# Peptides against a protein of PDB entry 3JWR, part 14

Target 1, 323 residues: chain A of PDB entry 3JWR
Amino acid sequence: TRELQSLAAAVVPSAQTLKITDFSFSDFELSDLETALCTIRMFTDLNLVQNFQMKHEVLCRWILSVKKNYRKNVAYHNWRHAFNTAQCMFAALKAGKIQNKLTDLEILALLIAALSHDLDHRGVNNSYIQRSEHPLAQLYCHSIMEHHHFDQCLMILNSPGNQILSGLSIEEYKTTLKIIKQAILATDLALYIKRRGEFFELIRKNQFNLEDPHQKELFLAMLMTACDLSAITKPWPIQQRIAELVATEFFDQGDRERKELNIEPTDLMNREKKNKIPSMQVGFIDAICLQLYEALTHVSEDCFPLLDGCRKNRQKWQALAEQ
Target 2, 298 residues: chain A of PDB entry 3JWR as posed
Amino acid sequence: TRELQSLAAAVVPSAQTLKITDFSFSDFELSDLETALCTIRMFTDLNLVQNFQMKHEVLCRWILSVKKNYRKNVAYHNWRHAFNTAQCMFAALKAGKIQNKLTDLEILALLIAALSHDLDHRGVNNSYIQRSEHPLAQLYCHSIMEHHHFDQCLMILNSPGNQILSGLSIEEYKTTLKIIKQAILATDLALYIKRRGEFFELIRKNQFNLEDPHQKELFLAMLMTACDLSAITKPWPIQQRIAELVATEFWEQGDQVGFIDFVCTQLYEALTHVSEDCFPLLDGCRKNRQKWQALAEQ

## One batch from the design tools (peptide; aimed at target 1 K194)

Design b1_p19_2 (made by RFdiffusion4)
Pose (drawn by RFdiffusion4):
Structure b1_p19_2 (pose): chain A 298 residues (1-255, 281-323), chain P 19 residues (1-19)
Amino acid sequence: as target 2 above (298 residues)
Amino acid sequence: EHEEYLETLTYIEEKFESF
């Protein structure tokens, strides 16, 4: 509660000061309070704060709530993951210049989604919770964890003093939630796989076009995956360390080159054809793929 | 749709094993 006091009264530094405009950004050295501040700057500089009548008091309580609903004991899938995703999402809209390509309702949705796409993640994959017959698997059909992440995001938005959406017309609120649900579910790697082929062709055939309502929402799913694992596009010292956490969390459940080829370069290449200013992601990606290949050969 | 989802999961797991 004091955390709210201190936060709701601190000055939010500029985006330039926070270096959150950068695809090469790192959080290792930021405090907890600082990361929440960057998030406020994100909402502010995307005009989400003014265009949706958000009170500084409410947005702060909500951001803090999401922060406290990520598990600390979880290796990689903690708050800093949701944060590093939203920052990548933010950097994509700004420096990658996509904000000029989509509505205010969509931008708000993507940011809220990127922040909460893994809420209450208990450090285990959908495969495991299904095989172990976790009650969550009994409750949800497909995309089990991602359904849960959303159930949580919504629970928080309906919490008192957290309705950062309270300023929306009913129609606006109704469709924003629809997009948020789609965004969060799209972070299921299985859906990324069972859908990407369709998108990779519209790109390959120089046919892809945003105006098409459907082609757009497909891209929105591809964008979510692009930020969800943007960590692979980081400078080597960072990718080295964050790979250490994904490493531990996976081993805990058990108790890189093939993946980048199979999952990543294919995607970031497509994102750059859609937006050239998004190439740093593709560059940093194959750059790390270079270093991991060299290590694989010892 | 659920069966397709399961097939996709199996496909992904096979890829991880081959790596």
Fold by OpenDDE base, seed 5:
Structure b1_p19_2 (fold): chain B 323 residues (1-323), chain A 19 residues (1-19)
Amino acid sequence: as target 1 above (323 residues)
Amino acid sequence: EHEEYLETLTYIEEKFESF
């Protein structure tokens, strides 16, 4: 395609020029082409292209395929969300110095997972999918959408001309797919809530050890969640704009819940409760985000900008909630 | 396990409301 030709022929700027090592990064000014160029740079600077012998054209095609399989009519859970998740992963690996704690296969899997974790997202949560008796709810009992996202990821990875993993051995391929699946499933906040206590307790007791395979898996899950939620850490103007996109998508779900399911939406999904957004954001930060970024900062102090950003945004939301 | 999962989803939604 013309898009593929344009991407494959383009000069890929440095990570410094693209600012993709910055935790404060924003994609708002970037074209779709520039987001794809950033993604190529992430793969290159993580040595994934060299170490796994990726063909440039295949990588370009894969990126475009991933981007194409996000819906354009979804306010938040679109390509830009996945791209920002991957950028946060890249920043955590590089600037946060987590790269040296992981294997090349783990890094490969995390980057693919970050880009793929919301593929074909429909702008509704798992609760809606269950309550609507959607066909996907018959396939999966838990983490319905996350299983679907992984299925879409696998479909793309196996599609002709998109096989970025063709340079891997059979064992490396299996390992990579396992980690991708676990990482995508970890983005289900219900699973995060279930597992985070073990992670926080290991950190609190100073017993956290990445050489333990179970603790490694747990850390990768927590790191995925930290990147997925990283919008809450962004500079305030960026955070506000993203919060509006999230609210738009949630309100669209709430409108559908009323119309299609004949149920009253929760305050989170209720357009009429827009005035509660600041207090809800404070609640979300306290219940979900703060301890995660605190724990991540204990694993790597260079991740502090994520925690600092989260704390600053909590203060901003609290000030709005008091008005 | 299914009930626990649904309770957790509800908990997440309620935590947005509890403030």
Scores: peptide ipSAE 0.264, ipTM 0.840, DockQ to the pose 0.476
OpenDDE base, seeds 1, 2, 3, 4: peptide ipSAE 0.260, 0.227, 0.020, 0.021; ipTM 0.838, 0.830, 0.633, 0.642; seed 3 fails the geometry check

Design b1_p19_2_s1 (made by RFdiffusion4, then SolubleMPNN; from b1_p19_2, 13 letters changed)
Fold by OpenDDE base, seed 1:
Structure b1_p19_2_s1 (fold): chain B 323 residues (1-323), chain A 19 residues (1-19)
Amino acid sequence: as target 1 above (323 residues)
Amino acid sequence: DLEEYQRVVEELEEQLRAF
């Protein structure tokens, strides 16, 4: 395609030029081509291209295939969300110095998972999929969308000309796919809520050990969630804009719930309750986000900008909730 | 009200479990 030719021939700017090591990064002013260039830079600077012998054209095709398999008519869960999740992962690995704590296969898997974790997202949650009796709800009982996202990820990875993992041994390939699957499934917030207590307790007791395979898996899951939710850590103007996108998508679901399912939406998805957004954001930060970024900062102090950003945005949302 | 806040958080957690 013309897009592939343009991407493959383009000079890839440095991570410094692209600012992709910054926790404060914003994609709002970037073209789709520039987001793809950023993605190439992430793979390159994490030594994934060299270590796993990725062909440049294959990587370019894979990135474009991943981007193409996000829906453009979804307000939030689109390519830009996946790209921002991957950028946060890159920043956490580099600036947050988590790279030094992980294997190359784990890093490879996390980056692929971050880019792929919401593939073919429909702008509705698992509850909607279940209640609408969608065919996907017949295939999977739990984490319906996350299983679908992984299936899409696997489909792309196995598609002709997209096989970025072809340089891996059979054992490395199996390991990578296992980690990708676990990482994508970990983005189900229901699973996060179930598992986070174990992680926080290990941190609190100073018993956290990344050499333990179970604790490693747990950490990778928490890191994925931290990157997936990283919009909450961004500078206030960016956070506010992303919150508007999230609200738009949730309200679209609420409108569909009324129309298609004859269900009154929850406050989070109710267009008529926009005035509750600030208080709901405070609740979200307190219930879901703060402890996660505190724990992550305990694992690596260089991740503090995520925690600091989350705290600052909590104050901003609280101030709005008091008006 | 702390109690109202806790209810909102619990409701949000229930909503997030539906995610």
Scores: peptide ipSAE 0.026, ipTM 0.668, DockQ to the pose 0.067
OpenDDE base, seeds 2, 3, 4, 5: peptide ipSAE 0.026, 0.026, 0.026, 0.024; ipTM 0.676, 0.676, 0.675, 0.668

Design b1_p19_2_s2 (made by RFdiffusion4, then SolubleMPNN; from b1_p19_2, 10 letters changed)
Fold by OpenDDE base, seed 1:
Structure b1_p19_2_s2 (fold): chain B 323 residues (1-323), chain A 19 residues (1-19)
Amino acid sequence: as target 1 above (323 residues)
Amino acid sequence: ELEEYEETKRLLEEFLKSL
């Protein structure tokens, strides 16, 4: 395609020029081409291209295929969300120094998973999929969308000309796919809530050990969630804009719930309750985010900017909730 | 206030499980 030719021929700027090592990164001013260039840089600077012998054209095609399989009519869960998740992963690995704690296969899997974790997202949650009796709800009992995202990820990875994992041994390939699947499934917040207590307890007791395979898996899950939710850590103007996108998507779901299911939406998805957004954001930060970024910062102190950003945004949302 | 906050937090957590 013309897009592939343009991407493959383009000079890839440095990570410094692209600012993709910054936890404060914003994609708002970037073109789709620039987001793809950033993605190439992430793979390159993590040594994934060299270590796994990726062909440049194949990587370019894969990135464009992933981007193409996000829906443009979804306000938040689109390519830009996946890209920002991957950028946060890259920043956590590089600036947060988590790369030194992980294997190359784990890093490869996490980056692929971050980019792929919401593939073909429809702008509705698992509850909506279940209640609408969607065909996907017949295939999977839990984490319906996350299973679908993984299926889409696997489809792309196996598509002709997109096989970025072709340089791996059979064992490396199997390991990578296992980690990708686990990482994508970990983005189900239900699973996060279920598992986070074990992680926080290990941290609190100073018993956390990444050499333990179970604890490693747990950490990768927590890291995925931390990157997936990283919008909450961004500088206030960025956070506010992303919160508007999230609200738009949730309100669109709420409108569909009323129209298609004859259900009154929850406050979070109720367009008539926009005034509750600040208080809901405070609740979200307190319930879901703060302890995660505290624990992550305990694993690597260089991740402190995520925690600091989350705390600052909590104060901003609290101030709005008091007005 | 604290009880209402904790209940709201619980409800939010339950809701977020559905996301």
Scores: peptide ipSAE 0.030, ipTM 0.707, DockQ to the pose 0.070
OpenDDE base, seeds 2, 3, 4, 5: peptide ipSAE 0.026, 0.027, 0.026, 0.026; ipTM 0.661, 0.687, 0.671, 0.672; seed 5 fails the geometry check

Design b1_p19_2_s3 (made by RFdiffusion4, then SolubleMPNN; from b1_p19_2, 14 letters changed)
Fold by OpenDDE base, seed 5:
Structure b1_p19_2_s3 (fold): chain B 323 residues (1-323), chain A 19 residues (1-19)
Amino acid sequence: as target 1 above (323 residues)
Amino acid sequence: DLEEYQRVVEELERFFAEM
């Protein structure tokens, strides 16, 4: 395609020029082409292109395929969300110095997972999919959408001309797919809530050890969640804009819940309860986000900007909730 | 456990509803 030719021929700017190592990064001013160039830079600077012998054209095609399989009519869970998740992963690996704690296969899997974790998202949560008796709810008992996202990821990876993993051995390929699946499933917030207690307890007791395979898997799951939720850590103007996108999508679901399911939406998804957004954001930060970024900062102190951003945004939301 | 998963989902939904 013309798009592929343009991307494949383009000069890829440095990570410094693109500012993709910054935790404060924003994609708002970037074109789709620039987001693809940033993605190429992430793969290159993580040594994934070299170590796994990726063909440049295949990587370009894969990125464009991933981008194409996000819906344009979804307010938040679109390509830009996936791109920002991957950028946060890149920043955590580089600036947060987590790269030195992980294998190349784990890094490869995490970056693919971050870009792929919401593929074909429909702008509705698992509860809506279940309550609407959607065909996907018959295939999966839990984490319905995350299973679907992984299926879409696998479909793309196996599509002609998109096989970025063709340089891997059979064992490396299997390992990578396992980690990708686990990482995508970890973005189910219910699974995060279930597992986070073990992670926090290991950190609290100073017993956390990445050489333990189970603890490694747990850490990768927590890191995925930290990147997926990283909008809450962004500078306040960016956070506000992203919160509006999230609210728009949730309100669209709430409107559909009323119309299609004849149910009253929860306050989070109720357009008429927009005035509760600040207090809901404070509660979300306290219940879900703070402890995660605290624990991540204990694993790597260079991740502190995520925690600091989260704390600052909590204060801003609290001030709005008091008005 | 599916039952535990559903409980956590319901708890999350309640949490977000009570916020």
Scores: peptide ipSAE 0.301, ipTM 0.862, DockQ to the pose 0.684
OpenDDE base, seeds 1, 2, 3, 4: peptide ipSAE 0.290, 0.284, 0.212, 0.297; ipTM 0.857, 0.856, 0.813, 0.862

Design b1_p19_2_s4 (made by RFdiffusion4, then SolubleMPNN; from b1_p19_2, 15 letters changed)
Fold by OpenDDE base, seed 1:
Structure b1_p19_2_s4 (fold): chain B 323 residues (1-323), chain A 19 residues (1-19)
Amino acid sequence: as target 1 above (323 residues)
Amino acid sequence: DLAEYQAVVEELEAQLKAF
């Protein structure tokens, strides 16, 4: 395609030029082409292209395929969300120095997972899928969308000309896919809530050990969630803009719940409850985000900007909730 | 209030199931 030719021929700017190592990164000013260039840079600077012998054209095609399999009519859970999740992963790995704690296969898997974790997202959550009796709800008992996202990820990875993992051994390939699956499934916040207590307790007791395979898996899950939720850590103008996108998508779901399911939406999904957004954001930060970024900062102190950003945004949301 | 926090957590869990 013309898009592939343009991407493959383009000079890929440095990570410094693209600012993709910054936790404060924003994609708002970037074209789709520039987001793809950033993605190439992430793979390159993590040594994934070299270590796994990725062909440049194949990587370009894969990125464009991933981007194409996000829906453009979804306000938040689109390519830009996946891209920002991957950028946060990249920043956590590089600036947060988590790269030194992980294997190349784990890094490869996390980056692929971050880019792929919401593939074909429909702008509705698992609860809607379940209540609408969608065919996907019959295939999977829990984490319905996350299983679908992984299936889409696997489909793309196996598509002709998109096989970025072709340089891996069979064992490396299996390991990578296992980690990708676990990482994508970990983005189900219901699973995060179930597992986070174990992680926090290990940190609190100073018993956290990344050399333990179970604890490693747990950490990768927590890291995925930390990147997926990273919008909450962004500078206030960025955070506020992203919160508007989230609210738009949630209100669209709520409108569909009313129309299609005859259900009164929750306050989060209710367009008439916009005034509750600030207080809901404070609740979200306190219940979900703060402890995660605190624990992540204990694993790597260089991840502090995520925690600091989260704390600052809590103050901003709290101030709005008091008005 | 723990009950308000639980309601916020339940709403947040519902929200988190929404995210």
Scores: peptide ipSAE 0.026, ipTM 0.711, DockQ to the pose 0.084
OpenDDE base, seeds 2, 3, 4, 5: peptide ipSAE 0.024, 0.026, 0.023, 0.022; ipTM 0.699, 0.709, 0.689, 0.692; seed 4 fails the geometry check

## One batch from the design tools (peptide; aimed at target 1 K194 G283 A287)

Design b1_p20_1 (made by RFdiffusion4)
Pose (drawn by RFdiffusion4):
Structure b1_p20_1 (pose): chain A 298 residues (1-255, 281-323), chain P 20 residues (1-20)
Amino acid sequence: as target 2 above (298 residues)
Amino acid sequence: DAEYEEAVTEIENKFDEFAE
C-alpha cells in the first residue's frame, strides 16, 4: 500500500531517459519501482492515458497488482518477463513504427495483453499440466495456461480501483476485451505453429496486407509471439543470462540453435518484411544463433 | 482439435530431436 503511495507520486522519466525505445534494452539493473515507472511511460507515450481518461491513481494500482500476481519463486516466467515483453511490444510500435498502422483500441489491447500474457504462471508448460492431470486441465480445453493467464488479467481489471478501462464506452470495452483474449491466447506456441504457415505465405507472395480485417488479427497474433520470446533477440551477454533462467525453470520441471531455426528466425524475418524498422530483432536473433552454434561445437 | 494436437506433437518431436 505504501508501494502505491511512493509510486503514484514519483516523476515518470522520459522514454529517452529510460531507454525503453531500444530493441537492445535490458532490465537487469532496474529496480522494481523503476520497471513500474517505465510501464506508466509506455501507456503515456502511446497516448493511451489521455485518450482513455485513465486516472494516475488507478493505472498505478492496476500495474502494481499485475506485478504482485507474477510468482517470485518462478525462474523465467516472472514479472520481468511480462515487462520485457511489453517493452519489446512498446519498442515495436514506436521505433519499429507500427503505431501508425493500427487503431487506439488495438494498441491499448496489445499493451495490456503483453503485460498479463503469463499471469500466475507456475513455471511449467501446457504439456506438463495436461499430462499430470492438473485441475486446470479439467477446467480448460486447449491453450490451458493461456486461458488462465486471461482469466487472471480479467479478474484484475474488474478489481476495484483497477478499472483502467472504466473510461471506455461499453462497445469499446466489449471489443477491447475480445482482442485481449485473442492476444493472450496467441502466446500459446501451439497456435503460433498451427497458424504461422498461413501468414508466412501472404508475406512470401507479396500479398500480405494490413487493411484486411482478418489478415490484421492474424498478424496481431504473430506480433504477440514476436514479443513473447523477444529475449532471443538480445545482445549476447543478455541472451546468455536470460537463457540461464529459462534453463533452470525447464530443468525444475524435468525433475537453442534448433529452436531458433524452428521457431524464431522464420518469424522475425516475416516481421521485417512487414516493417523494415523491426529488423534489429532479426539482426539480434541470428547474431545469437551464431554464438550458440559456435558453442554447440564447443 | 486435431490440428492443435498435431501442432503439439510436432513441437514435442522437435524437442526430442534437438535433445539428441
Fold by OpenDDE base, seed 5:
Structure b1_p20_1 (fold): chain B 323 residues (1-323), chain A 20 residues (1-20)
Amino acid sequence: as target 1 above (323 residues)
Amino acid sequence: DAEYEEAVTEIENKFDEFAE
């Protein structure tokens, strides 16, 4: 395609030029082509292209395929969200120095997972899928959308000309797919709530050890969540704009819940309760975000900008909630 | 998985509490 030819022939700017190592990164000013170039740079600078002998054209095709399989009519859970999740992963690996703690296969899996974790997202949560009796709810009992996202990820990885994992051994391939699946499933916030206590306790007791396979898996899950939620850490103007996108999507779901399911939406999904957004954001930060970024910063102090950003945004939301 | 359903309920309750 013309798009593939343009991407494959383009000069890929440095990570410094693209600012993709910055935790404060924003994609708002980037074209779709520029987001794809950033993604190529992430794979290259993480040594994934070299270590796994990826063909440039195949990587370009894969990136474009992933981007194409996000819906354009979804306000938040679109390609830009996946791209920002991957950028945060890249920043955490590089600037946050987590790269040195992980294997190349783990890094490969995390980056693929970050880009793929919301593939074909419909702008509705698992609860809506379940309540609407969607066909996906018959296939999976829990983490319905995350299983679907993984299925889409696997479909793309196996599509002709998109096989970026073709340079892996059979064992490496199996390991990578396992980690990708676990990482995508970890973006189910219910699974995060279930597992985070173990992670926080290990950190609190100074018993956290990445050489333990179980603790490694737990850490990868927590890192995925930290990147998925990273919008809450962004500079205030960026955070506010992203919060508007999230609210738009949630309100669209609430409108559909009223119309299609004849149910009253929760306050989070209720357009009429827009004035509660600041207080809900404070609650979200306190209940979900702060402890995670604190724990992540304990694993790597260079991840502090995520925690600092989260704290600053809490103050901003609190000030709005008091008005 | 009862633990999963409990976690879902906890999340839903927390979001509702934040809106109050």
Scores: peptide ipSAE 0.201, ipTM 0.828, DockQ to the pose 0.862
OpenDDE base, seeds 1, 2, 3, 4: peptide ipSAE 0.031, 0.135, 0.159, 0.025; ipTM 0.681, 0.807, 0.813, 0.669

Design b1_p20_1_s1 (made by RFdiffusion4, then SolubleMPNN; from b1_p20_1, 12 letters changed)
Fold by OpenDDE base, seed 5:
Order: sequence, then C-alpha cells, then structure tokens
Structure b1_p20_1_s1 (fold): chain B 323 residues (1-323), chain A 20 residues (1-20)
Amino acid sequence: as target 1 above (323 residues)
Amino acid sequence: DKEYEEAKKLLEEFLEEAGK
C-alpha cells in the first residue's frame, strides 16, 4: 500500500531528535507517520530488529496493522494511547536503565505488549462489557477486554506479512507469547490491585530479586501498569489534556450506560459530575499510582521522573479540588 | 479466583467513591 511504501522508504530520525527517551514526551504534535517512525526507532534502538532478524518491511507492516486495529472513534483508548504506553516503556528501558535488568525476549515482549495492549478497545470498561452481556463476556470470566486485546495481538502477529517474530526459535516464540499475554493481562487494574501487595512487600523488605522467575514476572506486570498509567506522570499541560480525553471516553460510556443499560453511571462516568474530576484524580493517584511509581523508583532510581511527575500532578489536582 | 473478585470489588468501590 501507499502508506507502507511511504513508511518503509522514510528516513527514521534518531531517538534524540524524536525525544522518545524523555519521560516528558508528548505525541500531540506528531502525525501518524511520525508515530510509526518513532515506533521503528524504539525497536531499532532496543536492538530488537538486529537480535531477532526482523525484516524492515515486515516491521513497518506490523506497526501499521497494529495502528489500524485501534478505533478512531474512541477518545482515549486508541493508537495514541498505545503509542504513548510504548514510548514510556522505551523511556523506562533506556533513560530509566531497566533495559540492563531484562532479557532481549522480555524487552521484545514488553514493547509488543505495550503497543498491542488495548487493540480494538471499544471505549468501555470490563464492567460495561459484562453488564451488557456482550459475547466476549461469555468467553472470558476475568480480564475480558485484556483477553480480547491479546487475541487481536496474536491475530496480527500471525497475519501474512506481519510476522515480526518469524526469526525466533520455537522456544523463544513460545516464551515471547507467554510474556506478551501476561503483560497485556497485567493492564487489568483488578489484577494490579491483586498483585501489587506482593511487589510492595518485597520492596519494603528489601527482598526484591529479579533473578527469581516469579518476581521477574511480577515486575514485568508492574512495569506494564506503570507505563499504561504514565499519563498521570506527564507535565501538567499534557496531563490535563489527556485527562480530558479520559473523561470524554468515560462520559461516553456513562451516556451509553444510561441509554443502553438503563442505569445511572458512577461519578467517574457521569458527565453531570465533571466538577468532581480533580478530586477523583487525587483519589486515583493516592489509591493506584503513587505507591507503584515509588516502588519502581526503588528498583531503578532513574525512573524518578515518573514519580516526580505523579507527585506534581497530585498537587495540581488537589489545588483544583480545593477551589 | 477469589482474590481477583476481591480486587475487582475494591476497584469498583474505588470507582464509585472516587467522586465523593
């Protein structure tokens, strides 16, 4: 296709030029082509193209396929969210120096998972899917959407001309898919809440050890969540704009809940309670975000910008909540 | 999974109470 030809022939700028190593990165000014170029740079600079013998055209096609399988009519959970999650992963690996703690297969899996973790997202949460009696709710009891995202990821990876994993051995392929699945499933916040206590306890007791396979798996899950939620760490102007996108999507769900399910939405999903957004953001930061970025910073001190950003945004939201 | 259901409940409670 014309788009593929354009992408495959384009000069890929350096990570420095693209600023994709920065935790403060914003995609707002980037075209779709530029986001794809950034993605190529992430694969290249993580040595994934070389180490796994990826063909450039296949990688380009895969990126475009992933992008195509995000919906354009979803306010937040779209290609830009997935791209920003992957960029945060890249920044955490490079600037955060987590790359040195992981295997090449783990890095490969995390980057694929970050880009794929919300594929075909419909702008509604698992609760809505379950309550609407959607066919997906019959297939999966838990983490309904995350299972669907993984299924979409697998479909793309197996599609003709998109097989970026063709250079892997059978064992490497199996391992990679396992990690991708675990990483995508980890983006279910319920699973995060379930597992985070173990992670925080290991950190608190100074018993955290990435050489332990179970603890490694736990860390990868926490890292995925940290990247998925990384909008909360962004500079305030970026944070505000992303929060508006999230609110738009949540309000759209709330409107659908009223119309389709005949239920009153929760405050978070209620358009009429927009004035509660600042207090809800403070609550979200306190309940979900702060401890995670504190723990991540303990694993790698170079991830401090994420924690610092989260703290600064908490202060900003708190100030708005007091008005 | 009992632990998942408990976590889900906590998340739901948070989402319900976050605006209060």
Scores: peptide ipSAE 0.349, ipTM 0.885, DockQ to the pose 0.813
OpenDDE base, seeds 1, 2, 3, 4: peptide ipSAE 0.338, 0.345, 0.348, 0.338; ipTM 0.881, 0.882, 0.882, 0.881

Design b1_p20_1_s2 (made by RFdiffusion4, then SolubleMPNN; from b1_p20_1, 13 letters changed)
Fold by OpenDDE base, seed 5:
Structure b1_p20_1_s2 (fold): chain B 323 residues (1-323), chain A 20 residues (1-20)
Amino acid sequence: as target 1 above (323 residues)
Amino acid sequence: DEEYEEAKRILEEFLEKAGD
């Protein structure tokens, strides 16, 4: 395609030029082509292209395929969200110095998972899918959408001309897919809530050890969640804009819940309760985000900008909630 | 998975009362 030719022929700027190592990164000013170039740079600078012998054209096609399989009519859970999740992963690996703690296969899996974790997202949560009796709810009992996202990820990886994993051995391929699946499933916040206690306890007791395979798996799950939620850590102007996108999507779901399911939406999904957004954000930070970024910072102190951003945004939201 | 269902309930409760 013309798009593929343009991407494959383009000069890929440095990570410094693209600012993709910054935790404060924003994609708002970037074109779709520039987001794809950033993605190529992430794969290259993580040595994934070299280590796994990826063909440049295949990588370009894969990136464009992933981007194409996000819906344009979804306010938040679109390509830009996936791209920002991957950028946060890249920043955590590089600036956060987590790269040195992981294997190349784990890094490969995490980057693929970050880009793929919300593929074909419909702008509705698992609860809506379940309550609407969608066909996907018949296939999966838990983490319905996350299973679907993984299925979409696998479909793309196996599509002609998109096989970025063709340079892997059979064992490496199996391992990579296992980690991708686990990482995508980890973005179900229910699974995060289920597992985070074990992670926090290990950190609290100073017993956390990445050489333990179980603890490694747990850490990868926590890292995925940290990147998925990283909008809450962004500089305040960026945070506000992203919060508006999230609210738009949630309100669209709430409107559909009323129309299609004849139910009153929760406050978070209720357009009429827009004035509660600041207090909801404070609650979200306290209940979900803060301890995660604290624990991540204990694993790697260079991830502190995520924690600092989260704390600063909590203060900003709290100030708005008090008005 | 009972633990998942409990976690889901916790999450749902949070989402329902996120403004309280």
Scores: peptide ipSAE 0.372, ipTM 0.882, DockQ to the pose 0.778
OpenDDE base, seeds 1, 2, 3, 4: peptide ipSAE 0.363, 0.363, 0.360, 0.360; ipTM 0.879, 0.877, 0.876, 0.878

